# Peptides against a protein of PDB entry 5X9X: the designs that were tried, part 14

Target 1, 41 residues: chain A of PDB entry 5X9X
Amino acid sequence: SSVSELEQRLRDVKNTNSRFRKALMEKENELQALIRKLGPE

## One batch from the design tools (peptide; aimed at target 1 S2 L6 V13 K14)

Design b2_p21_5_s4 (made by RFdiffusion4, then SolubleMPNN; from b2_p21_5, 10 letters changed)
Fold by OpenDDE base, seed 2:
Structure b2_p21_5_s4 (fold): chain B 41 residues (1-41), chain A 21 residues (1-21)
Amino acid sequence: as target 1 above (41 residues)
Amino acid sequence: ELERLEQELKRLEEEIERQRR
C-alpha cells in the first residue's frame, strides 16, 4: 500500500539519520580528545 | 546533510499521518 511504502522510506531515512548522528558524535569525541590533549597550558 | 535528513523525516511523518486519516 501507499502507506506501507511511505513507512519503508521513513525507516530508511531514520536508519541513515542514525548512522550520520553516530558518525558526528564519534568525530566530535575525537575533536574534544584532541582539544584536551592540547590543553590551555 | 543531517539537517536535510531531519527535514525529509518530518515530511514523511506528516504524509503518513495524512494517509492514516
Scores: peptide ipSAE 0.080, ipTM 0.679, DockQ to the pose 0.678
OpenDDE base, seeds 1, 3, 4, 5: peptide ipSAE 0.041, 0.077, 0.079, 0.039; ipTM 0.534, 0.677, 0.677, 0.533

Design b2_p21_6_s1 (made by RFdiffusion4, then SolubleMPNN; failed a check: too like the target's own chain; its pose is not in this set)
Amino acid sequence: SELEQRIRDAQREIEELESKM

Design b2_p21_6_s2 (made by RFdiffusion4, then SolubleMPNN; failed a check: the pose's geometry; its pose is not in this set)
Amino acid sequence: SELEQRIRDAEKEIEELEKQM

Design b2_p21_6_s3 (made by RFdiffusion4, then SolubleMPNN; failed a check: the pose's geometry; its pose is not in this set)
Amino acid sequence: SELEQRIRDAEKEIKELEEKM

Design b2_p21_6_s4 (made by RFdiffusion4, then SolubleMPNN; failed a check: the pose's geometry; its pose is not in this set)
Amino acid sequence: DELKQRIEDAEKEIEELEKQM

Design b2_p21_7_s1 (made by RFdiffusion4, then SolubleMPNN; failed a check: the pose's geometry; its pose is not in this set)
Amino acid sequence: DELKQKIEDAEREIEELEKQM

Design b2_p21_7_s2 (made by RFdiffusion4, then SolubleMPNN; failed a check: the pose's geometry; its pose is not in this set)
Amino acid sequence: SELEQRIRDAEKEIKELEEKM

Design b2_p21_7_s3 (made by RFdiffusion4, then SolubleMPNN; failed a check: the pose's geometry; its pose is not in this set)
Amino acid sequence: DELKQRIREAEKEIKELEELM

Design b2_p21_7_s4 (made by RFdiffusion4, then SolubleMPNN; failed a check: too like the target's own chain; its pose is not in this set)
Amino acid sequence: SELEQRIRDAQKEIEELEKQM

Design b2_p21_8_s1 (made by RFdiffusion4, then SolubleMPNN; failed a check: the pose's geometry; its pose is not in this set)
Amino acid sequence: DLEQKIRDAENEIAELEKQMA

Design b2_p21_8_s2 (made by RFdiffusion4, then SolubleMPNN; failed a check: the pose's geometry; its pose is not in this set)
Amino acid sequence: DLEQKIRDAENTIKELERQMS

Design b2_p21_8_s3 (made by RFdiffusion4, then SolubleMPNN; failed a check: the pose's geometry; its pose is not in this set)
Amino acid sequence: DLEQKIRDAENTIKELEELMA

Design b2_p21_8_s4 (made by RFdiffusion4, then SolubleMPNN; failed a check: the pose's geometry; its pose is not in this set)
Amino acid sequence: DLEQKIRDAEKEIEELEQQMA

## One batch from the design tools (peptide; aimed at target 1 R9 L10 V13 T16)

Design b2_p22_1_s1 (made by RFdiffusion4, then SolubleMPNN; failed a check: the pose's geometry; its pose is not in this set)
Amino acid sequence: EVEKAEQEIRELEKEMEEQRRA

Design b2_p22_1_s2 (made by RFdiffusion4, then SolubleMPNN; failed a check: the pose's geometry; its pose is not in this set)
Amino acid sequence: KVEEAEQEIRKLKEEMEKQREE

Design b2_p22_1_s3 (made by RFdiffusion4, then SolubleMPNN; failed a check: the pose's geometry; its pose is not in this set)
Amino acid sequence: EVKKAEQEIKELEEKMKEEEEK

Design b2_p22_1_s4 (made by RFdiffusion4, then SolubleMPNN; failed a check: the pose's geometry; its pose is not in this set)
Amino acid sequence: KVEEAEQEIRELEELMERERER

Design b2_p22_2 (made by RFdiffusion4; failed a check: the pose's geometry)
Pose (drawn by RFdiffusion4):
Structure b2_p22_2 (pose): chain A 41 residues (1-41), chain P 22 residues (1-22)
Amino acid sequence: as target 1 above (41 residues)
Amino acid sequence: DEIEELEEKIEESEEEIESLEE
């Protein structure tokens, strides 16, 4: 049905998107962690 | 900046996923 060339790239970009969606949520943690460091003086 | 870059990469990967599935 679907050619291997397409689906191999698809598996790649899906692993890419899943990893990027993870890293994005993590960077928000780093963002708020810095703001918790803006908490003091 | 790192967050904006990741958002862009996510948007590009989504568009490529939709194109490859079509």

Design b2_p22_2_s1 (made by RFdiffusion4, then SolubleMPNN; from b2_p22_2, 10 letters changed; failed a check: the pose's geometry)
Amino acid sequence: KEIEDLKNKIERAEKEIAELEA

Design b2_p22_2_s2 (made by RFdiffusion4, then SolubleMPNN; from b2_p22_2, 11 letters changed; failed a check: the pose's geometry)
Amino acid sequence: SEIEDLKNTIKRTEEEIKRLEA

Design b2_p22_2_s3 (made by RFdiffusion4, then SolubleMPNN; from b2_p22_2, 10 letters changed; failed a check: the pose's geometry)
Amino acid sequence: KEIEDLKNKISRAEKEIEELEK

Design b2_p22_2_s4 (made by RFdiffusion4, then SolubleMPNN; from b2_p22_2, 9 letters changed; failed a check: the pose's geometry)
Amino acid sequence: SEIEDLKNKIQEAEKEIEELEA

Design b2_p22_3 (made by RFdiffusion4)
Pose (drawn by RFdiffusion4):
Structure b2_p22_3 (pose): chain A 41 residues (1-41), chain P 22 residues (1-22)
Amino acid sequence: as target 1 above (41 residues)
Amino acid sequence: EELEEAEEEEERLEEEIEEAEE
């Protein structure tokens, strides 16, 4: 049905999107962590 | 931006798969 060339790239980009969606949420943690450091003087 | 580009690539690949199946 689907050619291997397409699905292999698809598995790759899916692993890429899942990883990137994880890293994005993590960077928000770093973002708020810096603001918690803006909390003092 | 990298995530958006990767998502667009995923959608393009899914569309090509669907057309190939049809």

Design b2_p22_3_s1 (made by RFdiffusion4, then SolubleMPNN; from b2_p22_3, 8 letters changed)
Fold by OpenDDE base, seed 3:
Structure b2_p22_3_s1 (fold): chain B 41 residues (1-41), chain A 22 residues (1-22)
Amino acid sequence: as target 1 above (41 residues)
Amino acid sequence: SELEKAEQELSRLEKEIEEQEK
């Protein structure tokens, strides 16, 4: 049904957001490591 | 500089995380 499809889409968005946040945190850690290696500028 | 670019990208990513948490 239309309602069940909307509920599924909402779950998909929440899952996507969770994965996106994880990826961003990993990239943040990578960039912070690079910043530390490059030294203060 | 490469460092400045990295810092700017880091700031952008942090803002994206903040927006996703709202």
Scores: peptide ipSAE 0.030, ipTM 0.513, DockQ to the pose 0.041
OpenDDE base, seeds 1, 2, 4, 5: peptide ipSAE 0.027, 0.025, 0.026, 0.026; ipTM 0.496, 0.478, 0.466, 0.471

Design b2_p22_3_s3 (made by RFdiffusion4, then SolubleMPNN; from b2_p22_3, 12 letters changed)
Fold by OpenDDE base, seed 3:
Structure b2_p22_3_s3 (fold): chain B 41 residues (1-41), chain A 22 residues (1-22)
Amino acid sequence: as target 1 above (41 residues)
Amino acid sequence: SELEKAEQELSELKKQIEEQKK
């Protein structure tokens, strides 16, 4: 049904959001490490 | 540079998160 499809889409978006949040944190850590190594750029 | 690549990727991830919030 349309309702069940929308519920599935919402779950998918939430899962994707969680993945992006994790990736963001990891890349922020990498960025900070590079800043310390290379200095301001 | 590796720093610039990381900055660009970080920016894209932030953009994607904001897009999901619409």
Scores: peptide ipSAE 0.036, ipTM 0.484, DockQ to the pose 0.053
OpenDDE base, seeds 1, 2, 4, 5: peptide ipSAE 0.028, 0.028, 0.023, 0.024; ipTM 0.497, 0.457, 0.422, 0.429; seed 5 fails the geometry check

Design b2_p22_3_s4 (made by RFdiffusion4, then SolubleMPNN; from b2_p22_3, 9 letters changed)
Fold by OpenDDE base, seed 2:
Order: C-alpha cells, then sequence, then structure tokens
Structure b2_p22_3_s4 (fold): chain B 41 residues (1-41), chain A 22 residues (1-22)
C-alpha cells in the first residue's frame, strides 16, 4: 500500500476508535444512572 | 474487545506509516 492509502486507513481506524469510545462512555453513563436509581443507596 | 482490536490496528498502521517514510 502507498503512504496515502495507509493514512486513509489510519483515519478510518481513528474514527472507529472514537465511535467505540463514545459508545462505551454512553453505556457507562447509563449503567451509573441505573445504579443510582436502583442501587441500595 | 472490539475497541482493543481497533487500538492495536491503529498502532500497527502508525508503525507502517513510519516505516514507509524511512
Amino acid sequence: as target 1 above (41 residues)
Amino acid sequence: SELERAEQELRRLEEEIRKQRE
């Protein structure tokens, strides 16, 4: 692969990584909200 | 996890880019 093709793949992987991190953060926030609502405290 | 696999691929691509520029 050319350097330009590798750079394009790098951008795609960075975008995928960013989306996964956002999804995990949203799931963690949802879980924490449920813990606060339904937990023993 | 899928996130860990994506992060590993990111590191591999960055290393490949470095090698191509040398």
Scores: peptide ipSAE 0.063, ipTM 0.638, DockQ to the pose 0.660
OpenDDE base, seeds 1, 3, 4, 5: peptide ipSAE 0.036, 0.030, 0.037, 0.029; ipTM 0.507, 0.494, 0.508, 0.493

Design b2_p22_4_s1 (made by RFdiffusion4, then SolubleMPNN; failed a check: the pose's geometry; its pose is not in this set)
Amino acid sequence: SEIEDLKNTIERAEKEEKELEA

Design b2_p22_4_s2 (made by RFdiffusion4, then SolubleMPNN; failed a check: the pose's geometry; its pose is not in this set)
Amino acid sequence: KEIEDLKNTIKRAEEEIKKLEE

Design b2_p22_4_s3 (made by RFdiffusion4, then SolubleMPNN; its pose is not in this set)
Fold by OpenDDE base, seed 1:
Structure b2_p22_4_s3 (fold): chain B 41 residues (1-41), chain A 22 residues (1-22)
Amino acid sequence: as target 1 above (41 residues)
Amino acid sequence: KEIEDLKNTIARADKEIAELEA
């Protein structure tokens, strides 16, 4: 049904978004680690 | 940039989520 389809789409988008947020966190952590190593600290 | 692309993708997904939950 249309409701079921919308619920499925919502689940899919949330799952994908969670993966992208994790990837972003990892990249930002990597960047910060490099900045601390190469920066003036 | 990879980080920028990720942020843009997340922003689009967040918008879709908000629309679906409205």
Scores: peptide ipSAE 0.451, ipTM 0.857, DockQ to the pose 0.638
OpenDDE base, seeds 2, 3, 4, 5: peptide ipSAE 0.449, 0.448, 0.448, 0.450; ipTM 0.856, 0.856, 0.856, 0.857

Design b2_p22_4_s4 (made by RFdiffusion4, then SolubleMPNN; failed a check: the pose's geometry; its pose is not in this set)
Amino acid sequence: KEIEDLKNKIERAEKEIKELEE

Design b2_p22_5 (made by RFdiffusion4; failed a check: the pose's geometry)
Pose (drawn by RFdiffusion4):
Structure b2_p22_5 (pose): chain A 41 residues (1-41), chain P 22 residues (1-22)
Amino acid sequence: as target 1 above (41 residues)
Amino acid sequence: EEIEALEEEIEASEEEIEALEE
């Protein structure tokens, strides 16, 4: 049904998107962690 | 900036996923 060339790239970009969606949420943690460091003087 | 770059990469991967599925 679907050619291997397409699905291999698809598996790659899915693993890419899943990883990027994880990293994005993590960067928000770093973002708020810095603001918790803006908390003091 | 790192967050915006990741958002762009996510959008580009979503578009490629949709095109590959079609």

Design b2_p22_5_s1 (made by RFdiffusion4, then SolubleMPNN; from b2_p22_5, 11 letters changed)
Fold by OpenDDE base, seed 2:
Structure b2_p22_5_s1 (fold): chain B 41 residues (1-41), chain A 22 residues (1-22)
Amino acid sequence: as target 1 above (41 residues)
Amino acid sequence: KEIEDLKNTIERADKEIEKLEA
């Protein structure tokens, strides 16, 4: 049904969003760690 | 850039979520 399709789309988008937010966090953390390693300290 | 692509994807997803929940 149309309602079921919208519910499915919402779930899919939320799942995708959560996955990419996690990926972004990991990439930014990795970048930050590398920057610290390259620092003068 | 990978980080930029991720941010853009998240932004698009956030907008779609907002529309679906409206």
Scores: peptide ipSAE 0.317, ipTM 0.812, DockQ to the pose 0.630
OpenDDE base, seeds 1, 3, 4, 5: peptide ipSAE 0.314, 0.311, 0.313, 0.312; ipTM 0.812, 0.809, 0.810, 0.810

Design b2_p22_5_s2 (made by RFdiffusion4, then SolubleMPNN; from b2_p22_5, 9 letters changed; failed a check: the pose's geometry)
Amino acid sequence: SEIEDLKNEIERAEKEIKELEE

Design b2_p22_5_s3 (made by RFdiffusion4, then SolubleMPNN; from b2_p22_5, 10 letters changed; failed a check: the pose's geometry)
Amino acid sequence: SEIEDLKNTIKRAEEEIRRLEE

Design b2_p22_5_s4 (made by RFdiffusion4, then SolubleMPNN; from b2_p22_5, 11 letters changed; failed a check: the pose's geometry)
Amino acid sequence: KEIEDLKNTISRAEKEIEELEA

Design b2_p22_6 (made by RFdiffusion4)
Pose (drawn by RFdiffusion4):
Structure b2_p22_6 (pose): chain A 41 residues (1-41), chain P 22 residues (1-22)
Amino acid sequence: as target 1 above (41 residues)
Amino acid sequence: SESEKTLRDEEDEAARLRRALE
């Protein structure tokens, strides 16, 4: 049905998107962690 | 085809996520 060339790239970009959605939520943690460091003086 | 459209949509999403992380 679907050609291997397409699906292989698709598996790759899906692993890419899943990883990037993970990293994005993690960077928010770093973002708030810095603001917790803005908490003091 | 639907397979080509799905791949393009997923590649566009990966490009948006890379820009968001930058």

Design b2_p22_6_s1 (made by RFdiffusion4, then SolubleMPNN; from b2_p22_6, 12 letters changed; failed a check: too like the target's own chain)
Amino acid sequence: SSAEQRLRDVENTNSRFRKQLE

Design b2_p22_6_s2 (made by RFdiffusion4, then SolubleMPNN; from b2_p22_6, 10 letters changed; failed a check: too like the target's own chain)
Amino acid sequence: SEAEQRLRDVENTNSRLRKELE

Design b2_p22_6_s3 (made by RFdiffusion4, then SolubleMPNN; from b2_p22_6, 10 letters changed; failed a check: too like the target's own chain)
Amino acid sequence: SEAEQRLRDAENTNSRLRKQLE

Design b2_p22_6_s4 (made by RFdiffusion4, then SolubleMPNN; from b2_p22_6, 11 letters changed; failed a check: too like the target's own chain)
Amino acid sequence: SVAEQRLRDVENTNSRLRKELE

Design b2_p22_7_s1 (made by RFdiffusion4, then SolubleMPNN; failed a check: the pose's geometry; its pose is not in this set)
Amino acid sequence: KEIEDLKNTIKRTEKEIEELEK

Design b2_p22_7_s2 (made by RFdiffusion4, then SolubleMPNN; failed a check: the pose's geometry; its pose is not in this set)
Amino acid sequence: SEIEDLKNEIKRAEEEIAELEK

Design b2_p22_7_s3 (made by RFdiffusion4, then SolubleMPNN; failed a check: the pose's geometry; its pose is not in this set)
Amino acid sequence: DEIEDLKNKIERAEKEIAELEA

Design b2_p22_7_s4 (made by RFdiffusion4, then SolubleMPNN; failed a check: the pose's geometry; its pose is not in this set)
Amino acid sequence: SEIEDLKNTIERTEKEIAELEA

Design b2_p22_8 (made by RFdiffusion4; failed a check: the pose's geometry)
Pose (drawn by RFdiffusion4):
Structure b2_p22_8 (pose): chain A 41 residues (1-41), chain P 22 residues (1-22)
Amino acid sequence: as target 1 above (41 residues)
Amino acid sequence: ITALETKVKESEEEITALETKS
């Protein structure tokens, strides 16, 4: 049905999107962690 | 964060294009 060339790239980009969505939510943690450091003086 | 958001959008678009082609 689907050619291997397409699906292999698809598996790659899905692993990429999943990993990027993870990293994005993590960078928000770093973002708020810095703001918790803006909390003091 | 903005760079990751761009990468996520681009990866979604590529996923949709690859799935349409399949």

Design b2_p22_8_s1 (made by RFdiffusion4, then SolubleMPNN; from b2_p22_8, 15 letters changed)
Fold by OpenDDE base, seed 1:
Structure b2_p22_8_s1 (fold): chain B 41 residues (1-41), chain A 22 residues (1-22)
Amino acid sequence: as target 1 above (41 residues)
Amino acid sequence: MEELKKKVEDARKEIEELEKQM
């Protein structure tokens, strides 16, 4: 049904968003660690 | 210094690309 398709699309978007948020957080943490290493040099 | 500077720049570019996709 159209409702079931919309629910599926919403789940897919939420799953994709969750993956990107996790990847972004990991990269931000990596960047922060690198900045801390550059500071004392 | 230079290698770490490059790694920081690479990480910033990756973050920017991820943010464009969100």
Scores: peptide ipSAE 0.029, ipTM 0.561, DockQ to the pose 0.050
OpenDDE base, seeds 2, 3, 4, 5: peptide ipSAE 0.028, 0.028, 0.029, 0.029; ipTM 0.556, 0.551, 0.559, 0.564

Design b2_p22_8_s2 (made by RFdiffusion4, then SolubleMPNN; from b2_p22_8, 14 letters changed; failed a check: the pose's geometry)
Amino acid sequence: MEELKQRVEDAEKEIKELEEKM

Design b2_p22_8_s4 (made by RFdiffusion4, then SolubleMPNN; from b2_p22_8, 12 letters changed; failed a check: the pose's geometry)
Amino acid sequence: MEELKQKVKDAEEEIKKLEELM

## One batch from the design tools (peptide; aimed at target 1 K27 L34 K37)

Design b2_p23_1_s2 (made by RFdiffusion4, then SolubleMPNN; failed a check: too like the target's own chain; its pose is not in this set)
Amino acid sequence: KEELLKQIERLENEKQALIEKLA

Design b2_p23_2 (made by RFdiffusion4)
Pose (drawn by RFdiffusion4):
Structure b2_p23_2 (pose): chain A 41 residues (1-41), chain P 23 residues (1-23)
Amino acid sequence: as target 1 above (41 residues)
Amino acid sequence: SEELREQLEEKEEEIEALKEKLE
């Protein structure tokens, strides 16, 4: 049905999007962590 | 994938701007 050339790039990008959605939510943690450091003086 | 990459780059730039303010 679907050619291997397409689905292999698809598996790649899906692993890419899943990893990137994870990293995006982790960067928010770093972001708020810095603001917790803006908390003092 | 390109949209998520851009969003990550924008978030990294925000974090770097806060690091410069803390310094």

Design b2_p23_2_s2 (made by RFdiffusion4, then SolubleMPNN; from b2_p23_2, 10 letters changed; failed a check: too like the target's own chain)
Amino acid sequence: VSELRKALMEKENEIQALIRKLG

Design b2_p23_2_s3 (made by RFdiffusion4, then SolubleMPNN; from b2_p23_2, 10 letters changed; failed a check: too like the target's own chain)
Amino acid sequence: VERLRKALMEKENEIQALIRKLG

Design b2_p23_2_s4 (made by RFdiffusion4, then SolubleMPNN; from b2_p23_2, 9 letters changed; failed a check: too like the target's own chain)
Amino acid sequence: SERLRKALMEKENEIQALIRKLG

Design b2_p23_3_s3 (made by RFdiffusion4, then SolubleMPNN; failed a check: too like the target's own chain; its pose is not in this set)
Amino acid sequence: SSRLRKALMEKENEIQALIRKLG

Design b2_p23_3_s4 (made by RFdiffusion4, then SolubleMPNN; failed a check: too like the target's own chain; its pose is not in this set)
Amino acid sequence: SSELRKALMEKENEIQALIRKLG

Design b2_p23_4_s1 (made by RFdiffusion4, then SolubleMPNN; failed a check: too like the target's own chain; its pose is not in this set)
Amino acid sequence: SELRKALMEKENEIQALIRKLGE

Design b2_p23_4_s3 (made by RFdiffusion4, then SolubleMPNN; failed a check: too like the target's own chain; its pose is not in this set)
Amino acid sequence: DELRKALMEKENEIQALIRKLGE

Design b2_p23_5_s1 (made by RFdiffusion4, then SolubleMPNN; failed a check: too like the target's own chain; its pose is not in this set)
Amino acid sequence: DLRKALMEKENEIQALIRKLGGL

Design b2_p23_5_s3 (made by RFdiffusion4, then SolubleMPNN; failed a check: too like the target's own chain; its pose is not in this set)
Amino acid sequence: SLRKALMEKENEIQALIRKLGGL

Design b2_p23_6_s1 (made by RFdiffusion4, then SolubleMPNN; failed a check: too like the target's own chain; its pose is not in this set)
Amino acid sequence: NEVSRLRKALMEKENEIQALIRK

Design b2_p23_6_s3 (made by RFdiffusion4, then SolubleMPNN; failed a check: too like the target's own chain; its pose is not in this set)
Amino acid sequence: NENSRLRKALMEKENEIQALIRK

Design b2_p23_6_s4 (made by RFdiffusion4, then SolubleMPNN; failed a check: too like the target's own chain; its pose is not in this set)
Amino acid sequence: DEVSRLRKALMEKENEIQALIRK

Design b2_p23_7 (made by RFdiffusion4)
Pose (drawn by RFdiffusion4):
Structure b2_p23_7 (pose): chain A 41 residues (1-41), chain P 23 residues (1-23)
Amino acid sequence: as target 1 above (41 residues)
Amino acid sequence: EMEEIEEEIEEIEEEMEEIEEEL
């Protein structure tokens, strides 16, 4: 049904999106962690 | 120290924008 060329790139980009959606949420943690460091003086 | 932290925040926001564009 689907050509291997297409699905191989699809598996790649899906692993890419899943990893990027993970990294994004993590960067928010770093973002709030810096603001917790803006908490003091 | 507060200005350095604000710069690091901006860097993180840029990295988040890049990731959102790639998504």

Design b2_p23_7_s1 (made by RFdiffusion4, then SolubleMPNN; from b2_p23_7, 15 letters changed; failed a check: too like the target's own chain)
Amino acid sequence: EREALLEQLKRLENEMQALIEKL

Design b2_p23_7_s2 (made by RFdiffusion4, then SolubleMPNN; from b2_p23_7, 13 letters changed; failed a check: too like the target's own chain)
Amino acid sequence: EREKLLEEIKRLENEMQALIEKL

Design b2_p23_7_s3 (made by RFdiffusion4, then SolubleMPNN; from b2_p23_7, 13 letters changed; failed a check: too like the target's own chain)
Amino acid sequence: EREELLEKIKELENEMQALIKKL

Design b2_p23_8_s2 (made by RFdiffusion4, then SolubleMPNN; failed a check: too like the target's own chain; its pose is not in this set)
Amino acid sequence: SELRKALMEKENEIQALIRKLGP

## One batch from the design tools (peptide; aimed at target 1 R9 L10 F20 R21)

Design b2_p24_1 (made by RFdiffusion4; failed a check: the pose's geometry)
Pose (drawn by RFdiffusion4):
Parts: sequence; C-alpha cells; structure tokens
Structure b2_p24_1 (pose): chain A 41 residues (1-41), chain P 24 residues (1-24)
Amino acid sequence: as target 1 above (41 residues)
Amino acid sequence: EVEEEIAALEKEIEESEEEIAALE
C-alpha cells in the first residue's frame, strides 16, 4: 500500500515530533525554574 | 535563551506535523 521510502521517513518524523513535544514541555519547566529564581530579590 | 529554544522547538514541531500529514 504505502511505499517503504515514505513510511521510513514517517517513522523518523514521528519519533522526531514525539521527542520535540517532550522537549518543549521540558523547556517550560526550565522556563518556570528560572522565574522561581526571579522570585528572590 | 529558554524562550528562544521553546520557539525553535514549536517551529520544528509544526514542520514535523506538516511533513507527517504530507507523508500519510
């Protein structure tokens, strides 16, 4: 049905998107962690 | 710096979603 060339790239970009969506939510943790460091003086 | 990294990741996520849709 679907050619291997397409699906291999698809598996790659899905692993890419899943990883990126993970890293994005993590960077928000680093973002708020810095603001918790803006909390003091 | 963290906000720039977040904006870069958002862009990469959008591009990966478009590519996923095109490949499907």

Design b2_p24_1_s1 (made by RFdiffusion4, then SolubleMPNN; from b2_p24_1, 13 letters changed; failed a check: the pose's geometry)
Amino acid sequence: SIEKEIEDVKNKIKEKEEEIKKLE

Design b2_p24_1_s2 (made by RFdiffusion4, then SolubleMPNN; from b2_p24_1, 13 letters changed; failed a check: the pose's geometry)
Amino acid sequence: DIEKEIEDVKNKIEEKEKEIKELE

Design b2_p24_1_s3 (made by RFdiffusion4, then SolubleMPNN; from b2_p24_1, 14 letters changed; failed a check: the pose's geometry)
Amino acid sequence: DVQKQIEDVKNTIKEKEEEIKKLE

Design b2_p24_1_s4 (made by RFdiffusion4, then SolubleMPNN; from b2_p24_1, 14 letters changed; failed a check: the pose's geometry)
Amino acid sequence: SIEKEIEDVKNKIMEKEREIEELE

Design b2_p24_2 (made by RFdiffusion4; failed a check: the pose's geometry)
Pose (drawn by RFdiffusion4):
Structure b2_p24_2 (pose): chain A 41 residues (1-41), chain P 24 residues (1-24)
Amino acid sequence: as target 1 above (41 residues)
Amino acid sequence: VEDEISTLENEISESENEISTLEN
């Protein structure tokens, strides 16, 4: 049905998107962690 | 950190577009 060339790239970009969506949420943690460091003086 | 977040958002948008194109 689907050619291997397409699906291989698809598996790659899905692993990419899943990893990126994880990293994005993590960077928010780093973002708020810095603001918790803006908490003091 | 905000720049890294913005880069990741762009990369996610591009990967989503590529996923949709490959699936179609």

Design b2_p24_2_s1 (made by RFdiffusion4, then SolubleMPNN; from b2_p24_2, 13 letters changed; failed a check: the pose's geometry)
Amino acid sequence: VKEEIEKVKNTIKEKEEEIKKLEA

Design b2_p24_2_s2 (made by RFdiffusion4, then SolubleMPNN; from b2_p24_2, 12 letters changed; failed a check: the pose's geometry)
Amino acid sequence: VEKEIEDLKNTIMRKEKEIEELEA

Design b2_p24_2_s3 (made by RFdiffusion4, then SolubleMPNN; from b2_p24_2, 12 letters changed; failed a check: the pose's geometry)
Amino acid sequence: VQKEIEDLKNTIKEKEKEIAELEA

Design b2_p24_2_s4 (made by RFdiffusion4, then SolubleMPNN; from b2_p24_2, 14 letters changed; failed a check: the pose's geometry)
Amino acid sequence: VKKEIEDVKNTIMRKEKEIKELES

Design b2_p24_3_s1 (made by RFdiffusion4, then SolubleMPNN; its pose is not in this set)
Fold by OpenDDE base, seed 4:
Structure b2_p24_3_s1 (fold): chain B 41 residues (1-41), chain A 24 residues (1-24)
Amino acid sequence: as target 1 above (41 residues)
Amino acid sequence: SSEEINKEVEQELRDLEETNERLR
């Protein structure tokens, strides 16, 4: 049905959102680690 | 109703797709 198809698309976009949030967190952690390693202190 | 659910899901889809475009 139209509703079931839209709900499936919603699940897919939420899964993508979760992956992107995780990737962003990992990149932020990596960046902060590099800043601490290579920064002036 | 199915029509109301469709509208709500479509709106949430648009909002999350916009968010995903910013996070990509």
Scores: peptide ipSAE 0.404, ipTM 0.841, DockQ to the pose 0.730
OpenDDE base, seeds 1, 2, 3, 5: peptide ipSAE 0.401, 0.391, 0.374, 0.398; ipTM 0.838, 0.830, 0.831, 0.839

Design b2_p24_3_s2 (made by RFdiffusion4, then SolubleMPNN; its pose is not in this set)
Fold by OpenDDE base, seed 5:
Structure b2_p24_3_s2 (fold): chain B 41 residues (1-41), chain A 24 residues (1-24)
Amino acid sequence: as target 1 above (41 residues)
Amino acid sequence: SIEEINREVEEELRRLEEENKRLA
């Protein structure tokens, strides 16, 4: 049904959101690690 | 400076996270 399709779309968006949040946190951690390697300035 | 670049990147990441929340 149209309702079930919308519910599925919402689940898909939430899953994508969760994955992107994780990726952003990992990228920030990676960036900070690189900055530490390069030096304080 | 690296510090300024890092600040800009962190702000961008924050903006992307907030946008991601709006899309969910």
Scores: peptide ipSAE 0.033, ipTM 0.531, DockQ to the pose 0.047
OpenDDE base, seeds 1, 2, 3, 4: peptide ipSAE 0.028, 0.032, 0.028, 0.031; ipTM 0.510, 0.528, 0.506, 0.526

Design b2_p24_3_s3 (made by RFdiffusion4, then SolubleMPNN; failed a check: too like the target's own chain; its pose is not in this set)
Amino acid sequence: SDEERNRELEQELEDLENTNSRLA

Design b2_p24_3_s4 (made by RFdiffusion4, then SolubleMPNN; its pose is not in this set)
Fold by OpenDDE base, seed 5:
Structure b2_p24_3_s4 (fold): chain B 41 residues (1-41), chain A 24 residues (1-24)
Amino acid sequence: as target 1 above (41 residues)
Amino acid sequence: SSSARNRELEQELRRLEEENKKLA
C-alpha cells in the first residue's frame, strides 16, 4: 500500500538522517581535538 | 485514517529529506 511504501521510505530516510548526524558529531569532535592540538597553547 | 496517516508520513518524509540535504 501507499502507507506501507511511505513507512519503508521513512525508515530509510531516518536511517540516513541518523548516520549523517552521527558522522557530523564525530567530525566535530575530531575538529575540536585538532583545534586543541594545533592551538596557540 | 489511512488518508491522515498518509499525509502525516508524506510531511515527515519531506521534512527529513530537506534536513538530510542540509546534512549531506
Scores: peptide ipSAE 0.545, ipTM 0.881, DockQ to the pose 0.734
OpenDDE base, seeds 1, 2, 3, 4: peptide ipSAE 0.544, 0.543, 0.541, 0.542; ipTM 0.881, 0.881, 0.880, 0.881

